Peptides against a protein of PDB entry 2AKA. Designs and how they scored, part 74

Target 1, 299 residues: chain A of PDB entry 2AKA
Amino acid sequence: MEDLIPLVNRLQDAFSAIGQNADLDLPQIAVVGGQSAGKSSVLENFVGRDFLPRGSGIVTRRPLVLQLVNSTTEYAEFLHCKGKKFTDFEEVRLEIEAETDRVTGTNKGISPVPINLRVYSPHVLNLTLVDLPGMTKVPVGDQPPDIEFQIRDMLMQFVTKENCLILAVSPANSDLANSDALKIAKEVDPQGQRTIGVITKLDLMDEGTDARDVLENKLLPLRRGYIGVVNRSQKDIDGKKDITAALAAERKFFLSHPSYRHLADRMGTPYLQKVLNQQLTNHIRDTLPGLRNKLQSQL

## One batch from the design tools (peptide; aimed at target 1 R292 N293)

Design b2_p29_1 (made by RFdiffusion4)
Pose (drawn by RFdiffusion4):
Structure b2_p29_1 (pose): chain A 299 residues (1-299), chain P 29 residues (1-29)
Amino acid sequence: as target 1 above (299 residues)
Amino acid sequence: AAEEEALEEEMEKVEELIEELEEEQEALE
């Protein structure tokens, strides 16, 4: 039903101002990744526009509830900017930065108060993800020293919940067994039943190696599987993001790589969008029947 | 078909809850 994701979108809007309550558990997807995993690029490739803050280290300092709605027209709106329509995605990026600084005292720390961004676009399927601060060790920033733990604690508040599906994002040019995202997903989902794996930067692997075993779901099995993507950034005449060309380059990569050509139809951003739309819809269908009564008891 | 109808009824109940939550938030403002 094309109605389930929009229904949960209303619930997320309603609970955006309700502080942390360990018992509240809406069906949703939390995006978890190490700072080097390229999770921003995955989201920007869904939207087809650069719109996320840029900087060294952390990009998301408050949870970003990103609600993508397939539309004939292209614009964005923040719940905190009632009635305003953003058509220039550079301004969207600037608003994310400003609203975040408005809340965070130090210009580098984090806050649990979400930013609720809805994007209407022909480039997206109906899908909702909650993007969370990326994980890192060296608090190389400017306050606080325990920042690694503050981020981990914020991630745990989301992903320890049973109805929270985990989109674990890991770069292929690293030791995937040591992926921060897959490790934290294992701590709360030991059976791998509610984690969806995303492998980025497949085009950056060392010569003569590949990620076939992981993409085939053999090496680090997850019930919901893995999906590989690449960010082959193409810019148009004005030097801006060209998503049609970027998606074609990604498609060319999978079709031409001897290790991946047989999986190409189950790799790439368009397929990932399809899979997330499908899994999120089915998950909501599963959890909605008991939801109204359960919420009353938990509020 | 019966399962779909049951699910629609549950959606309606959730929509009603959302309206109540909106009203409570407006009253607090």

Design b2_p29_1_s1 (made by RFdiffusion4, then SolubleMPNN; from b2_p29_1, 10 letters changed)
Fold by OpenDDE base, seed 5:
Structure b2_p29_1_s1 (fold): chain B 299 residues (1-299), chain A 29 residues (1-29)
Amino acid sequence: as target 1 above (299 residues)
Amino acid sequence: EEEEKKLQEEMEKVEELIEELEKKRKELE
């Protein structure tokens, strides 16, 4: 079963190359969340490197197919520049920005054309995620006034697919009932069969409040449940706190918090990675016969 | 064991299809 995710990665690359991204319902995980929900931090924590564009407003403007592959070496490769190995993750960030700007122009528009990024690392489990633009209601800069709807339409191209799992990222310091991620997930997955909830910013909740009921799957139940994580604060990022130290702090947070201690072994970024790897692997296994049949009919 | 064998067979079939797609891609380049 260890080769299932790499197999689908090859398939994703093949379809991206021929421009048929929308025609095949591939088993994949789409990452959705509002702006500032902590999506980028979650993804960077998986890799253990800072490599995603940062800034105000909509940072991700194209779908990013992030393929994590366990390897003895650490480097990244883009599908659009085959043969170039990136060992400096700052260069990876710059390439994402450059490739995004190349297609969208200077107006900070969006494009549905994915960027395919593969990261080899000894610190990752095999895992493929599709990072999608953050949902927003307010255009920033030169963005079109209908940017909210453009983003929504883009997200819907992924999350409406039957074989698409949804990683819904929601901040705990905001009203979860108003979570953009959970709203869109509920719209396309009303029974909560395809949605995995991630709750960020648990450390930023108001005193006397907690997300225990959510994390215990009692408030807004999802079949696949919720996993809480604690990302680096902006201060920590600016202070160059490394991800390793952040992961230790995350573990300490859950263990020391009265409301979360009993859940600590089923919380945090490492556990999230493991769960996503297992769920994606199982999902691919279950969908593979149907995928094979569909592929045969298209060739 | 039988399920694993069936899975392996499906994986092989999908791999063959991927190879065909990759060949078509190279032809378009």
Scores: peptide ipSAE 0.310, ipTM 0.825, DockQ to the pose 0.772
OpenDDE base, seeds 1, 2, 3, 4: peptide ipSAE 0.303, 0.277, 0.268, 0.148; ipTM 0.819, 0.804, 0.794, 0.687

Design b2_p29_1_s2 (made by RFdiffusion4, then SolubleMPNN; from b2_p29_1, 8 letters changed)
Fold by OpenDDE base, seed 5:
Structure b2_p29_1_s2 (fold): chain B 299 residues (1-299), chain A 29 residues (1-29)
Amino acid sequence: as target 1 above (299 residues)
Amino acid sequence: SSELEALKEEMEKVEEFIEELREQQEELE
């Protein structure tokens, strides 16, 4: 069943090449979250490499279609530069930055035109995610004063699609009831049918507080539930702490925490990968027959 | 267009694969 995702990736690439907003909603997972919610860290933890742009403010300025493919080899390739294999993930980061700047300019503007990145790795499950710009209320640099609304409009182009699952990333050390990710998800998915909640920064919560009620799906219930993760600290990232070591620390965190120990087998980045792979595979299986019929009617 | 034909071919491969998976599941049941 895992091979279904790579097949849909080829369809996605073909649609991207046509450049027409074909009224075809391919099954996909859109990643949404506020700035500094931990989205980039979650995605990098899936790959086991540092490869996403870093910085203050809005880092992701174009949608990034991230296609993870389980393979015996490790390399990346971009749809906009076919035939070039990247084995250095720092070069992948630089290419994302360069391709972003090529379209948006130097003013830190945004563009709805996706970057398509495929990563082959023995350490990933087959999974396709669309990383979207972080929601913000404060313009950075030369960004237009209406950047908040531009980002919102861009996100809405993805998350309003019926075949789009929503990975809502929220930090636990902020008021979850006011999470931008959960708010936008609730707006377009009021019944919580398409939304998977990810709770980051569980290790940064104030002493005596926990997110147990959220993780048990009791506070803000989603049909697909919540998964807690613990990302590397900024100090660990700057110190180039290995992601594998961080994943071990994450496991230890959940097992040793009184509020989360009973949930530990349904928490953490590896479990999140498995859930997303299964959810996407099932979603593809359920939606492709309808897409086929729609495509046949348009061709 | 050549791109539309390529898209049709990829869709056919997806359909064939889904059908194979269904057949395998039915054999296991």
Scores: peptide ipSAE 0.084, ipTM 0.684, DockQ to the pose 0.060
OpenDDE base, seeds 1, 2, 3, 4: peptide ipSAE 0.034, 0.049, 0.026, 0.052; ipTM 0.563, 0.641, 0.620, 0.633

Design b2_p29_1_s3 (made by RFdiffusion4, then SolubleMPNN; from b2_p29_1, 10 letters changed)
Fold by OpenDDE base, seed 1:
Structure b2_p29_1_s3 (fold): chain B 299 residues (1-299), chain A 29 residues (1-29)
Amino acid sequence: as target 1 above (299 residues)
Amino acid sequence: SKEEEELKKEMEKVEELIKELEEKKKELE
């Protein structure tokens, strides 16, 4: 079972190379969330490196297929520049930005063409995620006024697929009933069969409030449940706070919080990684026969 | 287990299909 994710990675790479990505219902996890919901921070916490573009507005403008691979060495590779090993993750960030701009132009438009990034690290579990543009209602810069709908349409291309699991990232310090991530997930997965909820910004909730009912799966039940995480604050990010230290602080947060202590072993970024690895592995296993048949019919 | 063996066989089949796709890619280059 340990080789299932790498197998699908090779398949993803092969399809990306031939331009047929849009027609394939690959077993995958699509990451959805509103702007500033904390998606990028969750992904960076998995790697333990700062490597995603930063800025105001829509940061992710192309789907990012992030393939995490457990390895004895640490480096990154892009499918569009195969053979170049990146050991400086700032250079990884710059390459994402450059490759995005190359395709979308200078108007900060979006493109459905994925960027494929593979990260080898001893600190990761095998895990593949598709990071999608953040949902927004407000155009930024030279973006077209209908950018909200363009993003929505792009997301729908992924999340409507039967074999797509949805990682719905929602901030706890906002009304969860109005979560863009949960709304889109509910639209395409009304029974909550394919959706995993991630609740961020638990540390930013107003005093006297908590997300216990959500995390206990009592408020908006999902079959696959919810996992709370605590990301680095913007201040911590700007100050280049070590991600390892942030993970320790996250653990401390859950253990010391009266509303979350009893859930602490089922919360946090490390637990989320394990769950996603297991969920993806099992999902690939379950879908593999159908995938094989589909592939065989297309060849 | 029998289930694991069946899974292994499916993986092998998919791997073969991937190789075919990779070969087609080379032909298009």
Scores: peptide ipSAE 0.285, ipTM 0.818, DockQ to the pose 0.768
OpenDDE base, seeds 2, 3, 4, 5: peptide ipSAE 0.253, 0.283, 0.278, 0.275; ipTM 0.810, 0.823, 0.813, 0.812

Design b2_p29_1_s4 (made by RFdiffusion4, then SolubleMPNN; from b2_p29_1, 10 letters changed)
Fold by OpenDDE base, seed 2:
Structure b2_p29_1_s4 (fold): chain B 299 residues (1-299), chain A 29 residues (1-29)
Amino acid sequence: as target 1 above (299 residues)
Amino acid sequence: SEAEKQLLEEMKKVEELIEELKEKQEELE
């Protein structure tokens, strides 16, 4: 079953190349969250490299289909520039920015056309995620006044699909009842069957407060539960703090925290990666009987 | 045209992948 994710990746690439992506309900995980919720940091922590655009405002402006593939070698490839192997992840970041700007122009608009990026690494499990633009209410620069609506519409194209799992990323230092990620997830998945909760910024909570009840799945229960993570600070990212060191600090955080120590083996980025790999694999298996018929009807 | 040829080649790949999915489904049943 370990080959199911790569098989679906090849389907994604083929349909993307022929411009038929919009009509496919392929088994996938869409990543949703408010601006600055920590989505990009979670993805970089999986790879162990700095490779995603950073900045203020809307950073992700096109869907990024991130295909992680376990390999003995480390390199990246884009579908839009086949045959070019990237070994410098700074060049990967620059290519994402350039390709985004090429399509969206100078107004920092959004486009529903995905960027397909495959990363081969010995440090990853097989996993495909669709990173979506962060939800925001305030246009920046020359963005259209209805940018919030455009982003929501784009997200809905993914998260309304029956075969789409939702990775809802919410910061712990904000009111979770008002989480943009959990709101949109509940709108399209009211029974919490397709949603996996990720709680970031646990290290930034006010003294004397914790997210224990959420992480124990007691406050806002999801069938697939919640996983807490601790990402690098923006200062640490700007300073190029090593991700491996940050992952060690994350482990220490959960083990040493009185409210989380009993959950520590079911928390953190490595555990999240494992869970997502298993969830996606199982989801592909469960959807395979209907997938062939759907694909044949679209030819 | 070259563009049409490329499209046909990609469509053929999709057909091959559908057959692989069929085989995989049969293995899992």
Scores: peptide ipSAE 0.208, ipTM 0.793, DockQ to the pose 0.062
OpenDDE base, seeds 1, 3, 4, 5: peptide ipSAE 0.154, 0.153, 0.161, 0.166; ipTM 0.765, 0.768, 0.743, 0.772; seeds 1, 4, 5 fail the geometry check

Design b2_p29_2 (made by RFdiffusion4)
Pose (drawn by RFdiffusion4):
Structure b2_p29_2 (pose): chain A 299 residues (1-299), chain P 29 residues (1-29)
Amino acid sequence: as target 1 above (299 residues)
Amino acid sequence: LPDLDIDHATPEDLEAYVQDILTQIEDYQ
């Protein structure tokens, strides 16, 4: 039903101003990744426009509830900017930065208050993700020293909930067994039943190695599987993001790599969007029947 | 209340169901 994701989108909007309550548990996807995993690139490739803050280290300092709605037209709106229609995605980036600084005292700390961004685009399927601060060790920023723990604690508030599906994002050019995202997913989902794996930077692996065993779901099995993507950034004449060319380059990569050609139809951003739309819809279908009565008892 | 029958739910049923939840949230606020 094309209606389930929009229904939960209204619930997320309604709960955006309701502070943390460990018992409130909406069906949704939380995006979890180490700061080196390239999780922003995954989201920007869904949208086809650069729109997320840039900087060293942390990009998301408040949870970003990103509601992507397939549309013939292309624009964005923030719940906190009633009625305004953003058509220039650079301004979208600037608003994320400004609304975040408005809340965060130190210009580098984090806050649990969400930013609710809805994007209408021909480049997207109906899908909603909650992007969360990336994980890191060295608090190399400017306050606070326990920042690693503040981030982990914020992530745990989301992913310890049973209705929260986990989109665990890991770079292929690292030790995947040591992935921060997969490890935290294991801490709260030991059976791997509600974690969806994303492997980025496949084109950056060392010569003569590949991630076939993980992509085939054999090395680190997850019920919902893994999906590989690459960010082969292409710029148009104006030096801006060209998503059609970038997606074609990604498709060429999977079709031409001897280790991946047999899986190409199950890799890449378009397929990932399809999978997330499908899994999120089915998950909502599963959890909606008991939802109204459960929410009344938990508020 | 009974649980939602999602296998036979029409758009109108889903709208009524979400209005019930939004009323609960408003009362809570």

Design b2_p29_2_s1 (made by RFdiffusion4, then SolubleMPNN; from b2_p29_2, 14 letters changed)
Fold by OpenDDE base, seed 3:
Structure b2_p29_2_s1 (fold): chain B 299 residues (1-299), chain A 29 residues (1-29)
Amino acid sequence: as target 1 above (299 residues)
Amino acid sequence: GPPLDMDTATREDLDAFLQEILDDIQAYK
């Protein structure tokens, strides 16, 4: 019996190769967030490796279809780089950057054409995410003045699809009412049926403040709820703090925090990964009848 | 079957691949 997530991965690869990715309503999770919301760190924490592009401004400039596959071995593969197994995740980062630049050019433009990356690891659950460019209002470098709208249009190609779940990543140390992720999610999912909230930077909140009401789903309720996470700080990343130690620190944070200790078993990166695996699996199962009909029409 | 090689796949290969997926879906349900 084949797992449902790998089954959909095969479809994603096939459709990406034939250039039909934008038109497909495959069951998937799109990751949305403002710049510096911590979305890349969440994804890296799932893998336990530093492998995503970093920098100021718009770093993700193409959709990244990230397919995590539980395996006894650890390596990565790109759909555009057949036969090459990457075991050095720094080389994975470099390949993402190179492949992005190949299509978008040197002006830091964007492209809706996905990069397909599969990561095999004993440290991951089966999970596929589509990492989307971070929302921004400020163009950087040689980006066009309308880059904000170009990004928005790109995001809309994914998040408007009925079978697309939305992982809305918002930092806790900013006004949640102004969250770019939650705003776009509310626009396309006004009833909050397809949106999963992730709250990052809980460790960076001002003294005397907390996100308890948000995490308890009382402030801005989503049907699928919220999960808080604590990512490595930029200082920790630069200092090469390993992700394993960071995950332990995250657990300690929730357990020791007066406002979050009662939620600790439903918080953190490992729990988020589990929830996403389960929700995606169930979502695929529910959409299979419709998917079958669509596939039959393409034969 | 073996993974579909997207660089060399023919339309027939793609159709066979899609049919395999359909069969897997049917077997799962």
Scores: peptide ipSAE 0.228, ipTM 0.789, DockQ to the pose 0.051
OpenDDE base, seeds 1, 2, 4, 5: peptide ipSAE 0.227, 0.207, 0.210, 0.202; ipTM 0.780, 0.772, 0.774, 0.772

Design b2_p29_2_s2 (made by RFdiffusion4, then SolubleMPNN; from b2_p29_2, 14 letters changed)
Fold by OpenDDE base, seed 3:
Structure b2_p29_2_s2 (fold): chain B 299 residues (1-299), chain A 29 residues (1-29)
Amino acid sequence: as target 1 above (299 residues)
Amino acid sequence: MPPLDMDTATREDLEAFLEEMLKDIEAYK
């Protein structure tokens, strides 16, 4: 029997092809976070490859529907270039950049039209995420002065949907009360029913401080809780530290930290991936009765 | 179910695909 996540992926692809993706309330997880919150690193850690655009300012400028599929083989496919299998993930990164520029131009504008990327890998669980542009308050380059609001409006097209789960990515080395991700999540999900908190940069917190209360869900409670992760440092990325080694270091971090040791089994990228897989699967199951009616109305 | 080729798919192909997907959803339940 086919898994639920791949089944919904095919529906998502079909509707994306006709430009109806934004109007559909398909069960999905939208990833939201401020610029430099570590969102891209979290996604790359799931795949175990460097494949997302990097740079200053707004890097993600179109929604990226990232469909992870557990497979015996490792390759990527784009919906916009059928028949081409990418085995070099640097080429995947370049294709995302090229396809983004093709639609948005050179002014670093944004577009609500998704890029659909499917990654087959033996190292992933079945999981579909919608990576959204990072929230920003400062226009860069030739961006319009209202870029903040354009990004916000784009995010709202996804996160306001009842069947959308929200992965709110916040850095621990910043005031959580000022987290852009948690603010937007609270706006559209005031009861915290659809929001999963991810806390990054735990290794960059000031000496003598920790995020224990946040991770224990005691400071800003979410019904789905918080999961802490440790991404590669910029030094590690520049030094070409492989993601596998980084994941081992992440595990060591939680196990060795006095404030997080007791939470270690419920922290880290592998645990996050498992939780998201399970939550998305359950969410799909719960929404299937309504999904049938919705699909029929689109015919 | 064969994958839908988005580069060549017609509206009729999409409708047929969606109908098949509905059947698959029902079969999964």
Scores: peptide ipSAE 0.021, ipTM 0.598, DockQ to the pose 0.050
OpenDDE base, seeds 1, 2, 4, 5: peptide ipSAE 0.018, 0.091, 0.048, 0.019; ipTM 0.546, 0.700, 0.658, 0.574; seeds 2, 4 fail the geometry check

Design b2_p29_2_s3 (made by RFdiffusion4, then SolubleMPNN; from b2_p29_2, 14 letters changed; failed a check: too like the target's own chain)
Amino acid sequence: MPPLDMDTATPADLEAFLAEMLAAIEAYK

Design b2_p29_2_s4 (made by RFdiffusion4, then SolubleMPNN; from b2_p29_2, 10 letters changed)
Fold by OpenDDE base, seed 1:
Structure b2_p29_2_s4 (fold): chain B 299 residues (1-299), chain A 29 residues (1-29)
Amino acid sequence: as target 1 above (299 residues)
Amino acid sequence: MPPLDIDNATREDLEAYLQEILADIEAYK
């Protein structure tokens, strides 16, 4: 059953190469969130490496199709430079930045053309995610004045697809009712059928407050529920805090927190990986009959 | 199934590759 994800990855790569991906409704998980919601940190925690661009403002400026593949070896490959194996994940980060700049230029604009990155690792489950640009309201620097709407339009190209699951990343230390991720998800998935909620920054909530009701799916119910995670702080990231240590700290956080102790086994990055793997696998299985027929008719 | 050399693949190669993937999907059902 786990082998379905790599199979769909091959389809995704093939269609991406021929530029026909825009019209395809492939089973996939699109990751949406506001700037600084912790989206990139979640993805890096899956891999256990620092490999995504960091900085202020819009960091992800092209969709990143991130294909995680469980393997005995650890390396990364880009579809745009096949045959080159990256073992230094800093070089992976640099390649993402370079490839982004190649298309968007120096104005920090965005492009809907995906970057396809495959990461082989013994530390990952098979999982494919489409990392989308973070939603922002305020253009910075040389960004186009309509950058907010450009990002929104780009996101809509993915999340409006019926076979697209939505990983909505929201920080707990902000009003969830104002979550950019949940707003866009609710717009295209009003019944909450395709949306998985991720709540970050649980460790940064005001004293005396908690997100228990959210995590228990009682406040803003989603069919697929919510999973809380604790990411490294920006200070920890800048200090290159070990991700393994951060994952241990995350586990400790949930176990020791009075409001989350009872949920601890259904929280955290490792659990999120498992859930996403299962959700994607099941989703692929459910969509494959229709996908096969559609694809076969187009060939 | 070996990965397709997309940079050097002909249209026919790509179509054949996609057909193989579809066949694998069918076999998995």
Scores: peptide ipSAE 0.092, ipTM 0.718, DockQ to the pose 0.051
OpenDDE base, seeds 2, 3, 4, 5: peptide ipSAE 0.026, 0.070, 0.080, 0.110; ipTM 0.589, 0.710, 0.715, 0.736; seed 5 fails the geometry check

Design b2_p29_3 (made by RFdiffusion4)
Pose (drawn by RFdiffusion4):
Structure b2_p29_3 (pose): chain A 299 residues (1-299), chain P 29 residues (1-29)
Amino acid sequence: as target 1 above (299 residues)
Amino acid sequence: MEEHIERVEELIEELEPTAEELREEQQET
């Protein structure tokens, strides 16, 4: 039903101002990744426009509830900017930065208060993800020293909940067994039943190695599987993001790589969007029947 | 399934005024 994701989108809007309550548990996807995993690139490739803050280290300092709605037209709106329509995605980026600084005292710390961004676009399927601060060790920023723990604690508030599906993002050019995202997913989902794996930067692996065993779901098995993507950034005449060319380059990569050709139809951003739309819809269908009664008891 | 959806929509309508008021207070902070 094309209606389940929009229904939960209304619930997320309603609960955006309701502080943390460990018992409240909406069906949704939380995006978890180490700072080096390229998780912003995955989201920007869904949208086809650069719109996320840039900087060293942390990009998301407040949870970003990103609601993507397939549309013939292309614009964005923030719940905190009633009625305003953003058509220039650079302004969208600037608003994320400004609303975040408005809340965070130190210009580098984090806050649990979400920013609710809805994007209408022909480049997206109906899908909703909650992007969370990336994980890191060295608090190289400017306050606070326990920042690693503050981030981990914020992630745990989301992903310890049973109805929270985990989109664990890991770069292929690293030791995947040591992935921060997969490890934290294992701490709260030991059976791997509610974690969806995304492997980025496949085109950056060392010569003569590949990630076939993980992509085939053999090495680090997850019930919901792994999807690989690459960010082969192409810019148009104006030097701006060209998503059609970037997606074609990604398609060419999978079709031409001897280790991945046979999986190409199950890799890439378009397929990932399809999979997330499908899994999120089925998950909502599963959890909605008991939802109204459960919510009343938990509020 | 339709009945569950209707019941959830009714709940959402009841939550909206309170949530909007809280959002306004947060913006004033």

Design b2_p29_3_s1 (made by RFdiffusion4, then SolubleMPNN; from b2_p29_3, 17 letters changed)
Fold by OpenDDE base, seed 1:
Structure b2_p29_3_s1 (fold): chain B 299 residues (1-299), chain A 29 residues (1-29)
Amino acid sequence: as target 1 above (299 residues)
Amino acid sequence: MQQAIDEVEALIAELEPASEARLAELLAA
């Protein structure tokens, strides 16, 4: 079953090259969340490397099609520079920044044109995610005053598609009822059929509070449920704390927490990755007949 | 599952040549 994702990656690359990406409802997982919700940390934890742009405000300014491929070797490749293998993930980060700036210019604007990044690693499951710009209400620096709406419009281009699954990333240390990710997901998926909830920052919740009811799918029910994760702190990231050590700490957190211990086997980054791999594989299988019909009509 | 794989492979076989041709055109321009 794992072979479907790499095959769909080749389709995605082919369509991206032809410029037809906008017209195809490819089976995919779009990652949505407010700024600082922890999206980048979740994606980096899958790879086990620091490779995404970091900073204040809007960091992701183009959709990033992140194609994870299980391999015996570790390297990255971009579709826009095919054949160049990146083994230094800092260079991957710099290439994302450079390619973003090349298209968006100096005003820190956004572009709907995806960056396609493939990461080969022995530490990943086959998985493709579309990382989308973080939702914001406040322009920073030279950003256009309507940047909030531009981001929303960009997100809507992805999440309104029937074959798009939505990975809604919400921080637990904020009011989940006001989660930007869950709000946009509910707008386009009112029945909660396509949405997977990710709850970050569980370790940053106030003493005496927990997200148990959310994680048990009792507060805001999603058909596909919620998965809690614990990301590295900004201090840990700045200190280059090993992601493997962070994953062990995450496991320990869930096992030792009175409210989450009983859920621990269905929590954490490794479990999230497994679930996403399985859900994407199944989603591809289920959508292939319709995709075939659409493709045949366009050829 | 194998049928799904075969279907995707068939689609790839149809699309990749066109994609490569388009890429070659873009690089030559």
Scores: peptide ipSAE 0.212, ipTM 0.728, DockQ to the pose 0.438
OpenDDE base, seeds 2, 3, 4, 5: peptide ipSAE 0.029, 0.069, 0.039, 0.033; ipTM 0.548, 0.608, 0.549, 0.585; seed 5 fails the geometry check

